# Peptides against a protein of PDB entry 1LOE, part 89

Target 1, 181 residues: chain A of PDB entry 1LOE
Amino acid sequence: TETTSFSITKFGPDQQNLIFQGDGYTTKERLTLTKAVRNTVGRALYSSPIHIWDSKTGNVANFVTSFTFVIDAPNSYNVADGFTFFIAPVDTKPQTGGGYLGVFNSKDYDKTSQTVAVEFDTFYNTAWDPSNGDRHIGIDVNSIKSINTKSWKLQNGKEANVVIAFNAATNVLTVSLTYPN
Target 2, 181 residues: chain A of PDB entry 1LOE as posed
Amino acid sequence: TETTSFSITKFGPDQQNLIFQGDGYTTKERLTLTKAVRNTVGRALYSSPIHIWDSKTGNVANFVTSFTFVIDAPNSYNVADGFTFFIAPVDTKPQTGGGYLGVFNSKDYDKTSQTVAVEFDTFYNTAWDPSNGDRHIGIDVNSIKSINTKSWALQNGKEANVVIAFNAATNVLTVSLTYPN

## One batch from the design tools (peptide; made by RFdiffusion4, then SolubleMPNN)

Design b2_p23_5_s2 (from b2_p23_5, 10 letters changed)
Fold by OpenDDE base, seed 4:
Formats: structure tokens, C-alpha cells, sequence
Structure b2_p23_5_s2 (fold): chain B 181 residues (1-181), chain A 23 residues (1-23)
């Protein structure tokens, strides 16, 4: 079994195991993807490639990730756009911003994207988001249009704990989000 | 797109682990 693991509990000013893209940066020991300014796309990649799929065997890795995030909007009713945890090819570059969250370019399925993402989407995009208009968690496979979603109530400025796990044997991705007291 | 709306998004910590069966 080939394993890969990393843990970052404090993000330093020279976090060498991350590749920062766009407006992503570290400050106050946090990774900041976006500041409360217009037209920003920030990403951070783990600097070492992770063997997720083996072409020789066809096997896919099991993985688990946990992280804590904060979305802090000046106005709780005007919160955009959200962010993703994503897995993409090693040469991935920032994609379309705004509702595409910097990781996709289309609501149409594009296998060439080779990108899987879990989105934490705070803004309703009529063209692809769930019709109920709720802020939501979504699982995105090669498209910004999620294959599955669940409504999520954002607590502005509060820390949310996320666990994402993928079981290769069952081909099931699970996501949990909690706001601890 | 909601480019006119804003939010600060930060990650405070992250852990990741993967296991790939090579057999």
C-alpha cells in the first residue's frame, strides 16, 4: 500500500509544502483563499503529487481529509462565492472565478478536467445550483454542477469542521460539516 | 457569478491521508 499524509495546523508565511495560486496566501497562521474584495481567486495545492489512481492496477486510493474553515462576509446576507476542496492534475491552474469557484469552467460535464471537488457554495447560481436556492455542500465531478448537494446553513465568521472521506471499494464520498460550540 | 459580493475565506488547519492498494 502506498500512503501519503500531511497535516498543517498553523499556516506559516513560508509554507513550503503548499503551492499558492492566485490570491491565496497565509496570514495570522491561516490559509486565506479570498479576502473580502471583488474578483479574487485563491487556491493552494499540496506541493507533492499524491498517487490517487494507479494506471497499472486501476486502483483508486482511499483518502480522508479534515479541515476547519471560516467564511467571514461583511454582510451575512451577501456572501459569495464559497470554496472547494479539490483534487486535480498536478499541473492544475486556477480556472474560472466567481460561481465556478476557481476550479471549473463549465456546468457541462468535462472529463478532461479530471477534477473532483467538494464545494461549500454560498451563492445561488441559477444556471446550475439546486433550485431551492440554499447555500449548500456539493460534490462536483468535472463540472461546477454538483452530482449531489445538501443544504447547509452558513454561520458567518464561525469555524466549521469538515471531514471528507472516500472509500474506493464502495466508490462513495462522504462529507460532514459541523459548527462546534 | 457573484463577483460584486465578497467574503474572506480562510482555512485554519488541514489533515490529509491517502492509501492506495498497488496490488
Amino acid sequence: as target 1 above (181 residues)
Amino acid sequence: SSSDLTAEISITSISFSSELDLS
Scores: peptide ipSAE 0.717, ipTM 0.936, DockQ to the pose 0.738
Fold by OpenDDE base, seed 3:
Structure b2_p23_5_s2 (fold): chain B 181 residues (1-181), chain A 23 residues (1-23)
Amino acid sequence: as target 1 above (181 residues)
Amino acid sequence: SSSDLTAEISITSISFSSELDLS
């Protein structure tokens, strides 16, 4: 069995096991993906490739990730765009199209992207988001258009705890989001 | 464009683990 694990409880100014892309950086022991400024895209990648799929056997890894995030918007009614946790090929590059959360570039399914993401989407894009306009959690497979979504009520400026788990045997991805306070 | 709107997004901690059966 091949295993990969890492834990970061405080993000340092020289975090060696992360690759920062775009405007992503560390400050005050946090990973900051975006500041409250226009037209920014920030990402961070785990620096070592992970073996998530084995071409010889066809086996896919089980994985679990847990993280805490904060979205702090000056106007809680106008919050764009959200962010994703994602798994993508090692040569993945940030995408700058608005609403694509720095990861995707189309609502059309593109298997060649080989990208899976869990989105925490705070802005309604009429072209692909659920028609009710709710902020939502989505599971994105090779497209910004989620294969499944769940409404989520953003608490501006508050810490949210997330757990994402994938069971390879059942091909089921589960997402949990809670506000502890 | 939605990218004209703003928010500070930060991650305070993260853990990850994966296990791949090669048999």
Scores: peptide ipSAE 0.710, ipTM 0.932, DockQ to the pose 0.740
Fold by OpenDDE base, seed 1:
Structure b2_p23_5_s2 (fold): chain B 181 residues (1-181), chain A 23 residues (1-23)
Amino acid sequence: as target 1 above (181 residues)
Amino acid sequence: SSSDLTAEISITSISFSSELDLS
């Protein structure tokens, strides 16, 4: 069995196990993906490759991730665009910004993307988002158009706790989000 | 563009673990 694990409770100014892309950086012990400015895309990658799929056996890894995030917008009614937790090839680079969240380029399924993401989407894009217009959590497989979504009520400026787990045996991805305070 | 709207997005902590059976 191959295992990979990491934990970061305080993000340092020189966080060696992360690769920063675009506008992503660390400050005040946090990983900041975006500031409250227009037209930014920030990403951070774990610096070591993770063996998720074995070509010899066809086996897929189980994984679990837990993180805490804060979205702080000047106006709670105008919040764009959200962010993702994603898994992508090791040479991944920032993709289209805005509603594509810097990880996708199309709503059309593209298996060559090899990207799976859990989106925390704060902005309604009529071309692909759920028609109710709710802010939502989405599971994205090779497309910004989620295969499944659930509504999520953003609490501006507050910490949200997320747990994402994948069970390879059942092929089930679970996502939980809570605001403890 | 939706990117014209703004928000600061920060991650305060993260943990990750994976397990791959090679048999």
Scores: peptide ipSAE 0.720, ipTM 0.937, DockQ to the pose 0.749
Fold by OpenDDE base, seed 2:
Structure b2_p23_5_s2 (fold): chain B 181 residues (1-181), chain A 23 residues (1-23)
Amino acid sequence: as target 1 above (181 residues)
Amino acid sequence: SSSDLTAEISITSISFSSELDLS
């Protein structure tokens, strides 16, 4: 069995096990993906490749991740765009198209993308988001158009705890989000 | 779109683990 694990409880100014892309950076012991300014994309990658799928056996890894995030918008009613936790090929680069959360570039399914993301989407894009217009958690496989979504009530400026787990045997990805306070 | 609307998004902590069966 091949295993990988890491934990970061405080993000340092020189976080050696992360690769920063776009506007992503660390400050005050946090990873900041975006500030409250227009047209920014920030990402951070774990610096070591993770063997998530084995081409020889076809086996897929089990994985679990947990993280805490804060979205702080000047207007709690109008918030764009959200963010993702994602797994992508090692040469992945930020995508700048609005609404694509820095990860995708089309609502069309593209298996060559080899990208899976869990989105925490705060802005309604009529072309692909659920028609109810709710802020939502989505599971995105090779497309910004989620294969499954669940409504989520954003608490502006509050910490949210997330757990994402994938069971390869059942092919089930689970996501939980809670606001402890 | 973020062209018109803004938000500060921060991650305060993260953990990750994976296990891949190679047999």
Scores: peptide ipSAE 0.710, ipTM 0.932, DockQ to the pose 0.748

Design b2_p23_5_s3 (from b2_p23_5, 12 letters changed)
Fold by OpenDDE base, seed 4:
Structure b2_p23_5_s3 (fold): chain B 181 residues (1-181), chain A 23 residues (1-23)
Amino acid sequence: as target 1 above (181 residues)
Amino acid sequence: SPSDYRAEIRILSMSGSSVLDLS
């Protein structure tokens, strides 16, 4: 069995177990993916590769991740674009920004991206988002067009707790989001 | 997205674990 675990309770300026990409950085002990400006892409990667799939057995890892985030928009009605938790190849680089959330480049399925993401999407992109226009959580597999979505009511400026778990035996990814306050 | 649509996104804490069965 191969295991990996990490815990970051505060994001320091010298956070050694993260790789920062684009506009991602730490400030005030928080990881800031984006500031409230346009056309930014910020990412942070766990610095150690995680063995998610074993080529010999075909086995996929079980994993759980938990995090707390805040989306803080100057205007609660004009919020874009959201962010993702994602798993991608070790050499992954920032992808298209805006509605692609810096992790994808197309709504078309692209197996070569080898990227799975859970999106917390605050902006309705007509071309691929659910037609109800709701802010939503989505599960993205090799495409910004989610394979499944669930409406989510953003609490602007409030802390949200997220748990994402993957059960390899059932091939089920679960996502929970709560606002504790 | 429109230029006036923007937000600061912060992650306050994060943990994770993975277990891969090699059998």
Scores: peptide ipSAE 0.710, ipTM 0.941, DockQ to the pose 0.815
Fold by OpenDDE base, seed 1:
Structure b2_p23_5_s3 (fold): chain B 181 residues (1-181), chain A 23 residues (1-23)
Amino acid sequence: as target 1 above (181 residues)
Amino acid sequence: SPSDYRAEIRILSMSGSSVLDLS
């Protein structure tokens, strides 16, 4: 087997196992993807490539990731745009910002993007988001238009715990989000 | 998105693991 694992309990000023892109940076032991300013895209990549698919056997890796995040908006009613956890090619660069969350460029399926993302979407984009207008968690495969979504009630400024797991045998991706406090 | 919808997004901790069966 080939395995990869990492654990970051606090984000240091020179976090060696991350590659920072765009406006992403560390401060006060936190990874800050976006400050409360307009027109920014920040990303952070795990610095080592992960062998997620084996071309010889066709096998896909099982994986699990967990993280704690905070979205902190000056106005709890006006919050954009959210963020993603994503898997993309090793040479990935920031993509379109705003509603595309810096990881996609289209609502049309584009297999060449080779990107899977779990979005935590706080802003309703009429062109592709669920029609109920709810903030939501979405699973995105090669498109910002999610293949599946679930409503999510944002607690502004509160810590949320997320677990994302993929079972290759069942081809099921699970996402859980809780507010422990 | 409207400019007044700005927000700070922070990640406080993170872990991950992957296992690929090569058989």
Scores: peptide ipSAE 0.712, ipTM 0.937, DockQ to the pose 0.826
Fold by OpenDDE base, seed 3:
Structure b2_p23_5_s3 (fold): chain B 181 residues (1-181), chain A 23 residues (1-23)
Amino acid sequence: as target 1 above (181 residues)
Amino acid sequence: SPSDYRAEIRILSMSGSSVLDLS
């Protein structure tokens, strides 16, 4: 088997196992994807490529990731846009289109993107988001238009714990989110 | 999004693992 594992309990100023893109950076031992300013995109990539698919066997990796995040908006009613956990080709670059969460660039399915994301979406985009307008968690495959979504109530400024797991045998991705406090 | 919509997004900790069967 081929395995990859990492654990980051604090994000240091010289976090060698991350590649920062756009406005992403570390401060006060936290990874900051965005500041509360206009027109900002920040990303961080795990620096080592992950072997997620084997072309010879067709096998896909099982994986699990957990993280704690905070969304801290000056106005709890006006929060945009959210963020994603994503897996993409090693040459992936930040995308700047509004509402695409720095990862996608179209609501049209594009197999060549080879990008899967779990979005934590705080802003309703009429063109592709669920019509109920709720903030939501979504599973995105090669498109910002999620293949599945679930409503999520943002607790502004509070820590949320997330676990994302993929079972290759069943082809099922699971997401859990809790607010412990 | 409108200009008045904004937020600071922080990740506090993260871990992950993957296992690929090559057989």
Scores: peptide ipSAE 0.715, ipTM 0.935, DockQ to the pose 0.815
Fold by OpenDDE base, seed 2:
Structure b2_p23_5_s3 (fold): chain B 181 residues (1-181), chain A 23 residues (1-23)
Amino acid sequence: as target 1 above (181 residues)
Amino acid sequence: SPSDYRAEIRILSMSGSSVLDLS
């Protein structure tokens, strides 16, 4: 069995177990992915590669991640674009296309991207988002066009607790989001 | 997105674990 685990309750100015990409940085013991400015993409990667799939057996890892986030928009009605938790190849680079949340670059399915993401999407992109226009949580497999979505009411400026768990035996990814206050 | 659509996104804490069976 191969295992990986980490826990970060405070983000230091030089957080050694994270790789920062784009505009992502740490300040005041927080990880800031984006500031409230135009044309910004920020990412942070866990610095050690995780063995998620074994080519010999075909086995896939079970995993769980939890985090607390805040989306803080100057205008609660005009919020873009959201963010993702994602798993991607080690050489992954930030993507700058609008609405692709820094991870994807197409609405078409592309298995070669080898990217899975949970999106917390605050902006309606007519080309791929659910037609009801709701802010939503989505499961993205090799495409920004989610394989499944659920409406989510953003509480602007409030802390949200997220738990994401994957059960390899059942091939089920579970996402939980709560606002504790 | 339009220029007036923007937000600061912060992560306050994070943890993770993975277990891969190699048998």
Scores: peptide ipSAE 0.712, ipTM 0.932, DockQ to the pose 0.818

Design b2_p23_5_s4 (from b2_p23_5, 13 letters changed)
Fold by OpenDDE base, seed 3:
Structure b2_p23_5_s4 (fold): chain B 181 residues (1-181), chain A 23 residues (1-23)
Amino acid sequence: as target 1 above (181 residues)
Amino acid sequence: DSSNLRARIDITSISFSSELDLS
């Protein structure tokens, strides 16, 4: 059995186990993906490859991740675009298309992307988002168009706790989000 | 463009663990 684990409770100025892409950076012990400015994409990758799928056996890893995030928008009525937790090939690069959350580049399913993401989407894109227009959590498999979504009410400027777990035996991904304060 | 409405997004902590059966 191969295992991987890491924990970061304070993001340092020289966080050696992260690779920063785009405008992502650390300050005041936080990882800042984006500032409240236009045309910005920020990402951070765990610096070591994680063995998620074994080509010999076909087995897929179980995994659990927990994180806390804050979205702070100057105008709570207009908040773009959100962010994702994602797993992608090691050579993954930031994507700059608006609404694609820096991870995808098409609403069409593309198995060659080999990318799975949990999106926390704050902006309604009519071309692919749920028609009710709600801010939402989505499960994205090789496309920005989620295979499943659930409405989520953003609390601007508040910390949210997230737990994402994947059970390989059942092929079920679970997501929980709470605002403890 | 939605990018013109970008908010500040911070991650304050993260933990991750994975287990892959190779048998």
Scores: peptide ipSAE 0.723, ipTM 0.941, DockQ to the pose 0.745
Fold by OpenDDE base, seed 5:
Structure b2_p23_5_s4 (fold): chain B 181 residues (1-181), chain A 23 residues (1-23)
Amino acid sequence: as target 1 above (181 residues)
Amino acid sequence: DSSNLRARIDITSISFSSELDLS
């Protein structure tokens, strides 16, 4: 069995186990993906490759991740665009910004993307988001158009606690989000 | 002002673990 684990409780100015992409950076012990400015994409990757799929056996890893995020928007009623937790090939680079959240380029299924993401989407994009217009959590497989979504109520400026777990045997991904404070 | 639409997004902590059966 091959295992990988890491934990970051305070993000340092030179966080060597992260690769920063685009406008992503650390300050005040936080990882900042984006500021409240136009046309930015910020990403951070764990610097070591994770063996998530084994080509010899076809086995896929079980994994669990927990993280805390804060979205702080000047306008609580109109917030763009959200962010994702994602798994992608080691050579992954920032993709289309805006509603594509910097990780996808299409609403059409594109197997060459090889990207799975859990999105925390604050902005309604008519072309692919759930028609009710709710802010939502989505599971994205090779497309910004989620295979499943659930409405989520943003608490602006407050910390949200997320747990994402994947069970390879059942091929089920679970997501939970709470505002503990 | 686009800054009224966009938001600051911070991650304050993260943990990750994975387990891959190689048999």
Scores: peptide ipSAE 0.727, ipTM 0.941, DockQ to the pose 0.814
Fold by OpenDDE base, seed 2:
Structure b2_p23_5_s4 (fold): chain B 181 residues (1-181), chain A 23 residues (1-23)
Amino acid sequence: as target 1 above (181 residues)
Amino acid sequence: DSSNLRARIDITSISFSSELDLS
């Protein structure tokens, strides 16, 4: 069995096991993906490739990730766009298109993207988001258009706890989000 | 394009583990 694991409870100013892309940076022991300014995309990649799929056996890894995030919007009525936890090929680059959460660039399904993301989407994009307009958690496979979504009520400025788990045997990805406070 | 409506997004902690059966 090939395993990969890491844990970061305090993000340092020179976090060696992360690759920062775009405007992503660390400050005050936190990873800041974006600031409340226009046209910012920030990402952080785990610096070591993870073996998520084995071409010889066809096996896919089981994985679990947990993280805590805070979205702090200057105006709680206007919050865009959200963020993702994602798995993508090692040469992945940040994408700048609005509403694509720095990961995707189209609502069209593109198998060659080989990108899976869990989105925490705070802005309604008419072209692909659920028609109810709710902020939502989405599971994105090779497209910004989620294969499944769940409404989520943003608590502005509060910490949310997330757990994402994938069971390869069942091919089921589970996501949970809670606001402990 | 909603870029003008961006919020600050921070991650305060993260853990990750994966296991791949190679058999």
Scores: peptide ipSAE 0.715, ipTM 0.936, DockQ to the pose 0.733
Fold by OpenDDE base, seed 4:
Structure b2_p23_5_s4 (fold): chain B 181 residues (1-181), chain A 23 residues (1-23)
Amino acid sequence: as target 1 above (181 residues)
Amino acid sequence: DSSNLRARIDITSISFSSELDLS
């Protein structure tokens, strides 16, 4: 069994195990993906490749990630666009911003993307988001159009706890989000 | 384009673990 793990509880100014892309940066022990400014994409990648899929066996890794995030919008009722936790090829670069969250370029399935993401989507994009217009968590496979979504109530400026787990045996990805305070 | 409504997004902590069966 091949294993990989990392933990970051305080994001330092010289966080060497992260690769920062676009407008992503660290400050005050936090990883800031974006500031509340227009037309930005910020990403951070774990600097070491993670063996998620084995070409010889076809096996896929089990994985669990947990993280805390804060979305702080000037206007609680107008918040765009959200963010993702994602897994992508090692040479991944920032993709389309805005509603594509810097991770995808299309609502159409694109196997060449080789990207899976869990989105925390705060903005309703009529072309692909659930018609109820709710802010939502989505599971995205090679497309910004989620294969499954669940409504989520954003608490502006509050910390949310997220757990994402993938069971390779069942091919099931689970996501939980809570606001502990 | 919704970039004009962009919010600040911070990650305050993260952990990750994976295990891959190579058999």
Scores: peptide ipSAE 0.727, ipTM 0.942, DockQ to the pose 0.735

Design b2_p23_6_s1 (from b2_p23_6, 11 letters changed)
Fold by OpenDDE base, seed 5:
Structure b2_p23_6_s1 (fold): chain B 181 residues (1-181), chain A 23 residues (1-23)
Amino acid sequence: as target 1 above (181 residues)
Amino acid sequence: ARIDILSISGSSELSSSNGKKPA
């Protein structure tokens, strides 16, 4: 059995186990993915590759990830665009920004992307988002168009706790989000 | 909007007893 674990409770100015991409950076012990500035993409990768799938044996890992985030928008009624937790190839680079969240390039299924993301989407894109226009959590597999979504009410400026778990035996990914306060 | 991550943790377990996916 091969196991990996990590924990970052405070993000330092020289966080050695993260690779920062685009506009992502650390300040005041937080990882800032984006400021309230147009056309920015910020990403951070865990610096050590995690062996999630072994192509030789076909083995797939179970995993669980927990994180706390804050979205602070100057206008609670117009919030763009959200962010993702994602798994991608080790050489992954920032992709299309805006509604594609810096992770995808198309709403069409692209197997070559090899990217799975959990999106926390605050902006309604007519071309691919759920028609009700709600802010939502989505599971994205090789496309910005989610395979499943659930409405989520953003609490602007408040801390949200997220748990993402994957069971390889059942092929089920679960996502939970709570506002503890 | 400003988006901050305050903390993150994770764990993974790769085992032959887990589910398998063909290459």
Scores: peptide ipSAE 0.686, ipTM 0.933, DockQ to the pose 0.823
Fold by OpenDDE base, seed 4:
Structure b2_p23_6_s1 (fold): chain B 181 residues (1-181), chain A 23 residues (1-23)
Amino acid sequence: as target 1 above (181 residues)
Amino acid sequence: ARIDILSISGSSELSSSNGKKPA
């Protein structure tokens, strides 16, 4: 079994192993996806291809990703759309902004998207989000309409620890989020 | 959650959107 591993503990101004799209950039050793301004999308792509599926063997890889994020809204009662961790083809480009988080274009399933995302959604979109209106974590497969969601209470300005794991044998994606502070 | 991971060769990414006010 072949394993690829990488880690980024601090983000530099010339972070060469990331491809930035939209308004994404690094500052103060942090990766910043968006500023608190209207109608922006920011993305960061790992510059090296990740082969989740082996075309020769048909095997699907296990993976584990961990990261820490901060959502810092200037007004806790006026929060934007959120962000995603996603896996997409190497030639992926920014998609529709707003509630689509720059990753999808439709609530309808679109297999051509070839995108799986874990969303950290801070805005209730009536057309596709859970009816309870809660901020939530969602698992998105080729659609902004999540196949599964769980309510999540945003702690504005606080660091959250996330672990995303996929077990290929069971076909189960696991997401955990904690606020240690 | 059970997810059908498609046959993709790509990258791991983070993306965000902002600027929308809550209703």
Scores: peptide ipSAE 0.117, ipTM 0.666, DockQ to the pose 0.029; fails the geometry check
Fold by OpenDDE base, seed 1:
Structure b2_p23_6_s1 (fold): chain B 181 residues (1-181), chain A 23 residues (1-23)
Amino acid sequence: as target 1 above (181 residues)
Amino acid sequence: ARIDILSISGSSELSSSNGKKPA
């Protein structure tokens, strides 16, 4: 059995267990993925590879992650674009920004992407997002076009608690989001 | 929009007793 665990309760200026990409940085004990500026992509990777799938044996890991985030938009009626929690190959680099959230490049399924993401999407992209136009949580597998979505009411400036869990035996990914305050 | 992560934790367990996915 191979196990990995990590916990970051405060993000320091020199966070050794994170790899920062693009516009991502730490300040005031927070990880800032993006400021309220257009055309930015910020990412942070856990610095240690996680053995989540063994191609030789076919074994797949169970995993659980929890995090707290805040989205603070200057205009609550025009919030772009959201962010993801994602799993990708160790050499992953920032991808297309905007509606692709810096993680994908296409709505077409591309197994070579080897990327799974949970999106917290605040902007309606007509080409791939749910037609109701709601802000939503989505599960993205090798495509920005989610395989499943659920409407989510953004509370601007409020802390949200997220839990993401994957059960390899059932092949089910669960996502929960709450606003405790 | 400004997006901040305040905290994060994670754990994983890879075992032969877990489900399998073919290559």
Scores: peptide ipSAE 0.685, ipTM 0.932, DockQ to the pose 0.843
Fold by OpenDDE base, seed 3:
Structure b2_p23_6_s1 (fold): chain B 181 residues (1-181), chain A 23 residues (1-23)
Amino acid sequence: as target 1 above (181 residues)
Amino acid sequence: ARIDILSISGSSELSSSNGKKPA
């Protein structure tokens, strides 16, 4: 059995186990993916590769991740675009296309991208988002067009707790989001 | 909008007892 675990309760100015991409940085013990400015992409990668699938044996890993985030928008009616938790190949690079959350670059399914993301999407993109226009949580497999979504009511400036778990035996990914305060 | 992550933890377990996926 191969295991990996990590815990970051406070993000330091020199966080050795993260690789920062784009505009992502740490300040005041937080990981800031983006400030309230347009056309920016910030990402952070866990620096150690995680063996999530073994092509030789076919083994797939169980995994669980928990995190707390805050979205703070000056204008609650103009909140774009959201963010993702994602798993991608080690050479992954930030994507700058609008609406693609810095991870994808097409709504077409692309098996070769080998990218899975859970999106916390605060902006309605007519071309691929659920037609009800709600802010939503989505599960994205090799495409920005989610394979499943659920409406999510953003609480501006409030801490949200997220748990994402994957069970390889059942092939089920679960996502929970709560506002404890 | 400003997006901050305050904390994160995670774990993974790769085992032969898990589900299999063809190459």
Scores: peptide ipSAE 0.697, ipTM 0.935, DockQ to the pose 0.839

